# Designs tried in a protein design run: peptides against a protein of PDB entry 4ASU. Part 110

Target 1, 270 residues: chain A of PDB entry 4ASU
Amino acid sequence: ATLKDITRRLKSIKNIQKITKSMKMVAAAKYARAERELKPARVYGVGSLALYEKADIKTPEDKKKHLIIGVSSDRGLCGAIHSSVAKQMKSEAANLAAAGKEVKIIGVGDKIRSILHRTHSDQFLVTFKEVGRRPPTFGDASVIALELLNSGYEFDEGSIIFNRFRSVISYKTEEKPIFSLDTISSAESMSIYDDIDADVLRNYQEYSLANIIYYSLKESTTSEQSARMTAMDNASKNASEMIDKLTLTFNRTRQAVITKELIEIISGAA
Target 2, 83 residues: chain B of PDB entry 4ASU
Amino acid sequence: FTFASPTQVFFNSANVRQVDVPTQTGAFGILAAHVPTLQVLRPGLVVVHAEDGTTSKYFVSSGSVTVNADSSVQLLAEEAVTL

## One batch from the design tools (peptide; made by RFdiffusion4, then SolubleMPNN)

Design b2_p15_3_s2 (from b2_p15_3, 7 letters changed)
Fold by OpenDDE base, seed 4:
Structure b2_p15_3_s2 (fold): chain B 270 residues (1-270), chain C 83 residues (1-83), chain A 15 residues (1-15)
Amino acid sequence: as target 1 above (270 residues)
Amino acid sequence: as target 2 above (83 residues)
Amino acid sequence: EVAERLAALQEAAAA
């Protein structure tokens, strides 16, 4: 490689490093906020799931319609965040299909659609785009919940799949259940709950769905930002190593060129 | 007893004497061993009576309240403020 | 000219 080639490559990598460092800082700031906002969101979301855990709601086997909601974002450069969700979605979809269930998919974030488009395009109901630019709000979750409920797809049960935040260096893809109004209303385990007005139950379920979606978004966001921070840090380190290597190569090449020119001068003077 | 909004936690698995909640069907008090129920909140006042006799008041917007068979209660408000 | 070129190269090599 010529000195010019090496210099060009060095410049390119240095620019990449600047970008990755900047992105790391942005991700770090977003992570810090997300983590702070996740604390109450967990209590809120886990609280909403408490009914389902305690009531042990079961869907009859004859009920075949299953909804999978994958939660991620539109934004890349965050390691395996999207692929982990997609992988679990695929696994769940395959298992459900093998069990004779009808599976429909909702993607929260464009990356889910991007990954699953080729293999599961026919199963997608809707994809929510423009996720990840701003921290998710309860309003956002409510919009998603409302759109789902208004989609006309009458699922019996569902699975919301998202990355649960563990630590700055760790997340786990998890699944939480979603139940239809009919499933909840017909569940034997719900008989212990006092006479619940149908309208009340409907509204309750709407809140429950919004709550769970909100929770999942908060977990996902925190996981994503932490993963992005790590990814950008790794990219920056890799760039640094490449810069060092190329710099050494440049120096060696430069010395070789100088030596060659010196020899030519000395030989020509002889 | 858990009482939270999406952005704030007021009680997390706490023991309380009584919680008065405003529901769409009417305000009611949740005491120890209250029968399991599901309700939807209407805008109004939540009053939490602690075991020590202290009373805390909150204004809540919409949301849900769940009383489970194990006497656990989840009060989840879309918005809530301490009064 | 050769001497100047040599001097320039030596300076470049030292840098």
Scores: peptide ipSAE 0.022, ipTM 0.851, DockQ to the pose 0.004
Fold by OpenDDE base, seed 5:
Structure b2_p15_3_s2 (fold): chain B 270 residues (1-270), chain C 83 residues (1-83), chain A 15 residues (1-15)
Amino acid sequence: as target 1 above (270 residues)
Amino acid sequence: as target 2 above (83 residues)
Amino acid sequence: EVAERLAALQEAAAA
């Protein structure tokens, strides 16, 4: 490699390092906010899921329609965040299909579709785009919930798959149940609950779905920002190492060039 | 008793004496060992009566309330403010 | 001319 080539490469890597450092800082800021906002969101979301856990709602085996909601975002450069969700979605879809279930998929964030389009395109009902540019709000979750409920797909039960935040260095892909209004209404375990008006139950379920989606979005966002921060940090470190290596190479090459030129001068002056 | 909005937690697994909630079917009080029920909140006042005799008031916009068989209660409001 | 080129190279090497 010529000195010019090395210099050009150094410049390029230094620029990349600047970009990755900047992205790290942005991700760090977003992470800090997301983590703060996740605290109440988790209480809220877990609270919403409490009914399903405590009531032990079961879907009859003869019911075959299953909905999978994968939650991620549109944004890349966050490690395995999207692939983790997609992997679990694939696994779940395969297991359900093997069990004779009909599976439909909703993707929250374009990255899910990007990963699964080739293999699961026929199973997708809808993909929600423009996820991840701003922190998710309850309004966003409500829109998603409403769209799902209005999709016309009469699922019996479903699964929402998302990355749960554990720490700045760890997330876990998890699955939470979603039940249709009909499933809840017909569940034997719901008999212990006082006579619930059908309209009330419908509204309750709408809130429940929105709540769970909101929770999943908050968990996902926090996990994503943390992962991005880590990814950008790693990229910056790798760039630094490459810069150091290339700098050494540059110095060695420079010395070699100088030596060669000196020899040529000395030999030509004879 | 858990009372939260998407952005704020007011009570987290707390023991309270009574919670008065505004529901679409009417306001009702949740006491200890209340029968399991599901309700949807209407805009109105939530009153939490603590065991120590203190009373806290909140305004909620909408949401849900769940009373479970184990006496756990989840009050989840879309928006809530302390009064 | 050779001396000048050598001097220039030495300066470049010292930089």
Scores: peptide ipSAE 0.025, ipTM 0.853, DockQ to the pose 0.004; fails the geometry check
Fold by OpenDDE base, seed 2:
Structure b2_p15_3_s2 (fold): chain B 270 residues (1-270), chain C 83 residues (1-83), chain A 15 residues (1-15)
Amino acid sequence: as target 1 above (270 residues)
Amino acid sequence: as target 2 above (83 residues)
Amino acid sequence: EVAERLAALQEAAAA
């Protein structure tokens, strides 16, 4: 490589490093906010899921319609955030299909659709776009819940798949159950609950769906920002190492050029 | 007893004596070992009676309350403010 | 011209 080529490459990598450092700082700020907002959201969301855990809601085996909701975002450069969710969705879809279930998919965030479009396009009901630019609100979750409820798809049970935040360096893809009103109403384990009005139960379930979606969005957002911060940090470090290597190469090449020119001068003077 | 909104936690797995909640059917008092039930909230006053005798008041919008067989209670409000 | 080039190269090498 010529000195010019190395210089051009150095300049390019230095620019990339500047960009990745800037992105790291932005991700760090968003992460800090997301983590703060996740604390109450987790208590709230876990509280909403408590009924399903304690009541041990079971779906009859003869029920065949299963909904998978994958939660991620539209934004890239966050490591395996999207692929982890997609992988879990694929696994769940395959398992359900093998069990003779009908599977439909909802993607929260455009990246889910991008990954699964070729293999699962026929199973998609809807994809929610423009996710991840702003922190998710309960209003956003309510809109998603409402659209799902109004979709006309009468699922029996469902799975919401998202990345749960563990720490700044760790997340785990998890699955939480979603149940239809009919499933929860007919569950034997619900018999211990006092006479619940049908309208009350419907409203309760709709609210619970929004709660769970909100929770998943908050977990996903925190995980994503953390992962992006880490990815940008790693990219910046890699760029730094490359700059060091190229600088050494530049120095060696410069010395070689000088030596060659000296030889040419000496040989020509001779 | 857990009481939270999407943005704020008021109680997290706390022991309380009594919680009064505003439901669509009227005011409902939750005591220790209350029978399992589900209810939706209407806008109104939540009153939490702590074991130490202190009383805290909150205004809530919509939401839900769950009383489980294990006597755990989840009060989830869309919006809630301390009074 | 050759001497100047040599001097410039020596300075560049010393740098």
Scores: peptide ipSAE 0.021, ipTM 0.854, DockQ to the pose 0.004
Fold by OpenDDE base, seed 3:
Structure b2_p15_3_s2 (fold): chain B 270 residues (1-270), chain C 83 residues (1-83), chain A 15 residues (1-15)
Amino acid sequence: as target 1 above (270 residues)
Amino acid sequence: as target 2 above (83 residues)
Amino acid sequence: EVAERLAALQEAAAA
């Protein structure tokens, strides 16, 4: 490589390093906010899931329609955040299909579709875009919930798959159940809940879905920002190493050029 | 007893004497060993009666309340403020 | 000119 080529490459990598460092700082700020906002969101979301756990709601085996909601974002450069969700979605879809279930997929965030479009395009109902630029709000979750409920797909049960935040260095892809109104209303275990008005139950379920989606978004966002921070740090370190290597190469090449020119001068060829 | 909004936690697995909630079907008090029920909140006042006799008042916008067979209660409001 | 160029190259090589 010529000195010019090496210099150009050095400049490029240095620019990338600046970008990755900047992104790391941005991710760190977003992470700090997300982690603070996750604390109440977790209590809220787990509280919403308590009914399903305590009532032990089961879907009859003859019910075949299953919905998978994958939660991520539109933004890349966050390690395995998207691929982890997609992997679990694929696994779940395959298992359900093997069990004779009909599977439909909703992607929250464009990255889910980007990963799964080739293999699962026919199973996608909708993909929500413009996710991840701003912290998710309950309003956002409500919109998603409403669109799902109005999608016309009459699922019996479903799964919401998202990355649960553990720590700055750890997340875990998890699944939580979602149930249709019909499944809840028909569940034998719900008989202990007295005099539930149908309209009340419908509204309750709408809130429940929104609550769970909101919770999943908050977990996902926190996990994503943490992962991005780590990814950008790693990228910056890798860039640094490459800069060092190229700098050595530059110096060696420069010396070689100088040597060549000296030989040319001495030989009278200049 | 858990009482939270998406952005704030007021009670987390706490023991309380009574919680008065405004529901679409009417306001009711949740006591110990209350019959399991699901309700939707209407805008109104939530009153939490602590075991020590202290009462706390909150205004909620909407949400849900769940009373489970194990006497656990989840009060989840979309918006809630302390009064 | 050659001498100056040589000197410049030597200086660059020493840097």
Scores: peptide ipSAE 0.021, ipTM 0.851, DockQ to the pose 0.004

Design b2_p15_3_s3 (from b2_p15_3, 10 letters changed)
Fold by OpenDDE base, seed 5:
Formats: sequence, C-alpha cells, structure tokens
Structure b2_p15_3_s3 (fold): chain B 270 residues (1-270), chain C 83 residues (1-83), chain A 15 residues (1-15)
Amino acid sequence: as target 1 above (270 residues)
Amino acid sequence: as target 2 above (83 residues)
Amino acid sequence: DVLARLQELQAAAAA
C-alpha cells in the first residue's frame, strides 16, 4: 500500500470513528429515556399479563391457528437485536408447524421482514414500518392492536416475541401469550370470573392486546438502544485500534520510501 | 393492588382496604376477597382507601380492571391523574 | 462488524 492509500484509509476510519462516537451519544440519550419510561411500562405490562398467568388460559388442542408477533424496529446497527427475535420466531414457527398448527406472522419493524421475507413470506400478514424513530407510545401500540384485530385473521392463540431488557449489557428474547377473544371467552378457567358481558370482554381484550404490545415495544426499545450504544462503543474501539495499526504502518512505509529515495539519489549520482 | 398507567405507577402490589372504580357497567367497590371479575373503565373517579384510613382520588380516562381469585387487583388506566 | 458495515456505506455514498 502506498502512503497515499494508507492516508486515505486513515482518514476514512477516523471519520467513521467520529460517526460511531456520535451515534453512541445519541443512543445513550435514547437509552436513558427508554429505561426511565420502561419502569412504569413494565409494571403496566406485567399487570396486564397477570390475568393470563393467573387464569391459566389454555387453548384446546384442536385449535390450530397461531399468530406470531415479532417486535423489533426499522433501524440497524444494534447488534443481534433483530436477529435474536427473528431466530426465535423461526424456531417457534417451525415447532408450531411440526405440531400441525397454522402459523401467521406479524412483524413490528421492517427488520423482521427483511430477515424472514425469503423463507416466511407466505406467512406474513402485515409488517408495521416506521418503528424506532421515536419512542413508542401507547397510541402506537393501540394502532397496531387495532390493525391486528381488524386483519381478518381469526387466530386462536398467539405469541408476541420481543427482547426484554435486563441491563445495559444484557437482554433476553422472550415470548408472551396472546389469546383471541373466542379463546378467552371459552376458557374453562375463566368461569370463575363472574358474568362478564361479551362487550366488556371484547373491550377488555382490546386493551389487553394494546397493553402487551406497548409493553413489548418499551422493552424492545430499551434493549435496542442499549445494544446500539454497546455496538457503537465497540465500533469506536475497533476503529481506534485500526487507526493505531495503520499509523504504525504509515510510519514504516514512510521510512521505507525515504530509504528508497536515498538509494535512488545515491545510485543516480553515480 | 396494582394501579398504573403506561407512564406512571400509583400502586404496585400494595395492600389496600378498598378501591372504588368507575366501570362501564357501573361503579363498584373492590373489597378484600372480592369475587373475580373483569371490567372496563369508563372516565371517572377512582378512590383508593388505604389501610390506614387515608383516601386517594384519581381521575382515569379508560382502561381495565381485573380482580383475580387470589385477591390481586390490576387497575390499568390509559391515562390517570391524581386529584 | 459495525465498522465494516459503516465502511461499506461510506464507500457507497462516495460512489
């Protein structure tokens, strides 16, 4: 490599390092906000799931329609955030198919579709785009819930798959159950809940779905921002190391060039 | 007893004496060992009666309330404010 | 590798 080539590469990497540092700062700010907003969202979301856990709602084995909702975002450069969700979606879809279930998929965030489109395109009902630019709101979750309910797909049960935030350095891909109105209304375990009006139950289920989606989005966002921050930090460090290596190479190459020029001068003066 | 909105937690697994909630089917009081039920909130006043005799009032917009067999209660409002 | 991906993006933008 010529001195010019090395210099060009150095300049390029230095510029990238500036970008990664900036992105790290942005991610850090978004993470701080996300983590703060996750605290109440978690209580809210876990509260919403309490019914399903306590009632132990079971779907009859003869019911075959299963919905998988994968939650991520549109934006990359966040490590394994999207691939982790997609991997679990694939695994779940395969397991369900092996069990003779019909599986349909909803992607929250374009990255899910980008990963799964070739292998699972026929199973996709809808993909929600424009996720991750701004922090998710309950309104956003409600829109997703409404669209799902209006999709016309009559699922019996479902799964929402998302990254649960653990710490700045850790997240875990998790699955939570989603039940159709019919499944809930017909569940024997729900008999202990006194005279629930059908309209009330429908509305309740709509809230429940919105609640779990909202919770999932908040967990996902926090995990994503944390992962992005880490990814940008790692990139910045890697860039720094590369700069150091290239600088050494530059210095060595420069000395070699000087030596060559000196030899040429000496040989040409003869 | 858990009472939360998407953005704020008012009670988290707390012990309370009674919670009055506004539901679409009518307002009712949730006492200890209340029968399990599911309700949807209508806009209105939530009153929480603490064990120490203090009462707190909240306005809620919409949401759900769940009373489970184990006497746990989840009051989940879309929006809620302390009054 | 984030760095590699960013390099590719930069190259594409310069092109």
Scores: peptide ipSAE 0.201, ipTM 0.925, DockQ to the pose 0.012
Fold by OpenDDE base, seed 2:
Structure b2_p15_3_s3 (fold): chain B 270 residues (1-270), chain C 83 residues (1-83), chain A 15 residues (1-15)
Amino acid sequence: as target 1 above (270 residues)
Amino acid sequence: as target 2 above (83 residues)
Amino acid sequence: DVLARLQELQAAAAA
């Protein structure tokens, strides 16, 4: 490589390093906000899921329609955030299919569709785009829940798959159950609950769905921003190492060029 | 007893004496031995009676209340404010 | 690799 080539590459990497450092700072700010907003959202979301855990709702084996909701975003450069969710979705879909279940998929965020389009295109009901530019609100979750409920797909049971935030350096892809109104109303474990009006139960379930979606969005967002921050930090470090290596190469090449020029002068071949 | 909105936590796994909630079917009080039930909230007043005798009042817009067999209670409001 | 992807994007923008 010529000195010019090395110089050009150095300039390019230095520019990228500036970008990654800037992106890290932006991600850090968004992470800090997301983490603050996740604290109450987690209590709220876990509270909403408590019924399902305590009632131990079972779906009859004869019911075959299963919905998978994958939660991520539209934005890249956040490590394995999207691929982790997609991997879990694929695994779950395969397991359900092997069990003779019909599987439909909803993607929250365009990245899910991008990853699964080729292999699972026929199973997609809807993909929600424009996810990740702003922090998710309960209103956003309600819109998603409403669209799902109005989709006309009568699932029996479902799974919502998202990245749960653990720490700034760790997230875990998790699955939480969602149940249809029919499944919850027919569950034997629900018999202990006092006479619940059908309309009340419907409203309760719709609200619960929105709650779970909201919770998943908040967990996903926090995980994503944390992962992006880490990814940008790693990229910046890698860029720094590359700059150091290229600088050494530049210096060596410069010395070689000078030596060659001296030899040419001495030999009269110049 | 857990009482939260999407943006704020008021109680997290707390022990309380009684919680009065506004439901679509009417207001009722939840005591320690209350039977399991599910209800949706109407706009109205939530009153939490602590074991120490203190009372806290909240206004809620909508939401749900769950009383489980293990006596755990989840009060989830879309919007809630302290009064 | 984020760095590699950014390099690709930069190259594409320069072309």
Scores: peptide ipSAE 0.173, ipTM 0.923, DockQ to the pose 0.012
Fold by OpenDDE base, seed 4:
Structure b2_p15_3_s3 (fold): chain B 270 residues (1-270), chain C 83 residues (1-83), chain A 15 residues (1-15)
Amino acid sequence: as target 1 above (270 residues)
Amino acid sequence: as target 2 above (83 residues)
Amino acid sequence: DVLARLQELQAAAAA
């Protein structure tokens, strides 16, 4: 490699390092906010799921329509955030298909679609784009919930798959259940709630769905920003190491060139 | 008793004496061992009666309230403010 | 590898 080549590469990597450092700072800021906002969101979301946990709602085996909602974002450079969700979605879809279920997929965030498009394109109902630019709001979740409910796909049960935040260095891909109005209404375990007006139950379910989506978005966002921060830090360190190596190579090459030139001068003066 | 909005937690697994909630079907009080029910909130006042006799008032927008068989209650409002 | 991906993106933008 010529000195020019090495210099060009050095410049390139230095520029990348600047970018990764900047992105790390941005991710750190977003993470801090996300983590703060996750605290109440988790209580809220877990509260919404309490009914399903306590009632132990079961879907009859004859019900075949299953919805998988994968929650991530549009933005890359965050390690395995998207691939982890996609992997679990694939696994769940395969298991459900093996059980004779019809599986449809909703992607929250374009990255889910990007990963699964080739293998699962026919199963996608809708992909929500423009996710991850701003922190998710309950309004955003409500929009997603509404669109899902209005999609015309009458699922019996569903799975929402997202990354749950554990710590700055750890997340876990998890699945939470989603149930249709019909499934809830017909569940034997819900008999203790039978004196509920159908309209009330419908509205309740709409809120439940929005709540769970909101919760998943908050968990996902926090996990993503943390992972991105880590990824950018790692990239910055890797860039630094590469810069050091290239700098050494540059210096050695430069010395070699100088030596060669000196030899040529000495030999030519002869 | 859990009472939260998406952005704020007011009660988290707390023991309370009574919670008065505004629902679309009417306002009702949730006492200890209240029968299981699911309701949706209408805009209005929530009054939480603590075991120590203190009362707290909140204004809530839309949302849901769940009373479970185990007497756990989840009050989840889209928006809520302390009054 | 984030660095590799960024390098690819940079190369694509320079082209």
Scores: peptide ipSAE 0.199, ipTM 0.924, DockQ to the pose 0.012
Fold by OpenDDE base, seed 1:
Structure b2_p15_3_s3 (fold): chain B 270 residues (1-270), chain C 83 residues (1-83), chain A 15 residues (1-15)
Amino acid sequence: as target 1 above (270 residues)
Amino acid sequence: as target 2 above (83 residues)
Amino acid sequence: DVLARLQELQAAAAA
């Protein structure tokens, strides 16, 4: 490699390092906010799931329609955040198909669609874009819930798949159940709630859906920002190492060029 | 007893004496070992009576309240403020 | 590898 080539590469990597450092700082700031906002959101979301856990709602085997909601974002450069969700979605879809279920998919964030488009395009109902630029709000979750409810797809049960935040260095892809109104109303375990008005149950289910979506978005966002911060840190370190190596190469190459020129002068071969 | 909004937690697995909630069918009080029920909230006042005798008041918007067989209670409001 | 991806993107933008 010529001195010119090495210099060009050095310049390129140094520029990238500046970008990754900047992105790390941005991700760190967003992570700090996300983690703070996740605390109440988790209590809220877990509270919303409590009914389904306590009631142990089961879907009859004859029911065939299953909805998978994958939660991620539109934004890349965050490690395995999107691929982890997509992997679990694929696994779940395959298992359900093997069981003779009809599977439909909703993607929250464009990255899910990007990953699954080739293999699962026919199963997608809708993809929600413009996710991840701003922290998700309950309003955002409500919009998603409303769109799902208005989609006309009459699922029996479903799953929402998202990355649950554990720590700055750890997340886990998890699945939570979602149930249709009909499934909830017909569940034997709900008999203790039989005196509940049908309209009340409908409203409850709709609200619960929004709650679960909101919770998943908050978990996903926190996980994503943490992962992005880590990814940018790793990239910055790798860039630094590469810069050091290239700098050494540059110095050696420069010395070699000088030596060659001196020899040419001494030998009179110029 | 858990009482939370998307952005704030007021009670997390706390023991309380009574919670008064505004529902679409009217306000009712949840006591210890209340029968299982599901209700949706209307805008109104929530009153939490703690075991120590303290009473806290909150204004809530829409939401839900769940009383389970194990006596766990989840009060979830879209918006809630301490009064 | 984020660095590799960024390098690719940079190369594509320069072309």
Scores: peptide ipSAE 0.189, ipTM 0.918, DockQ to the pose 0.012

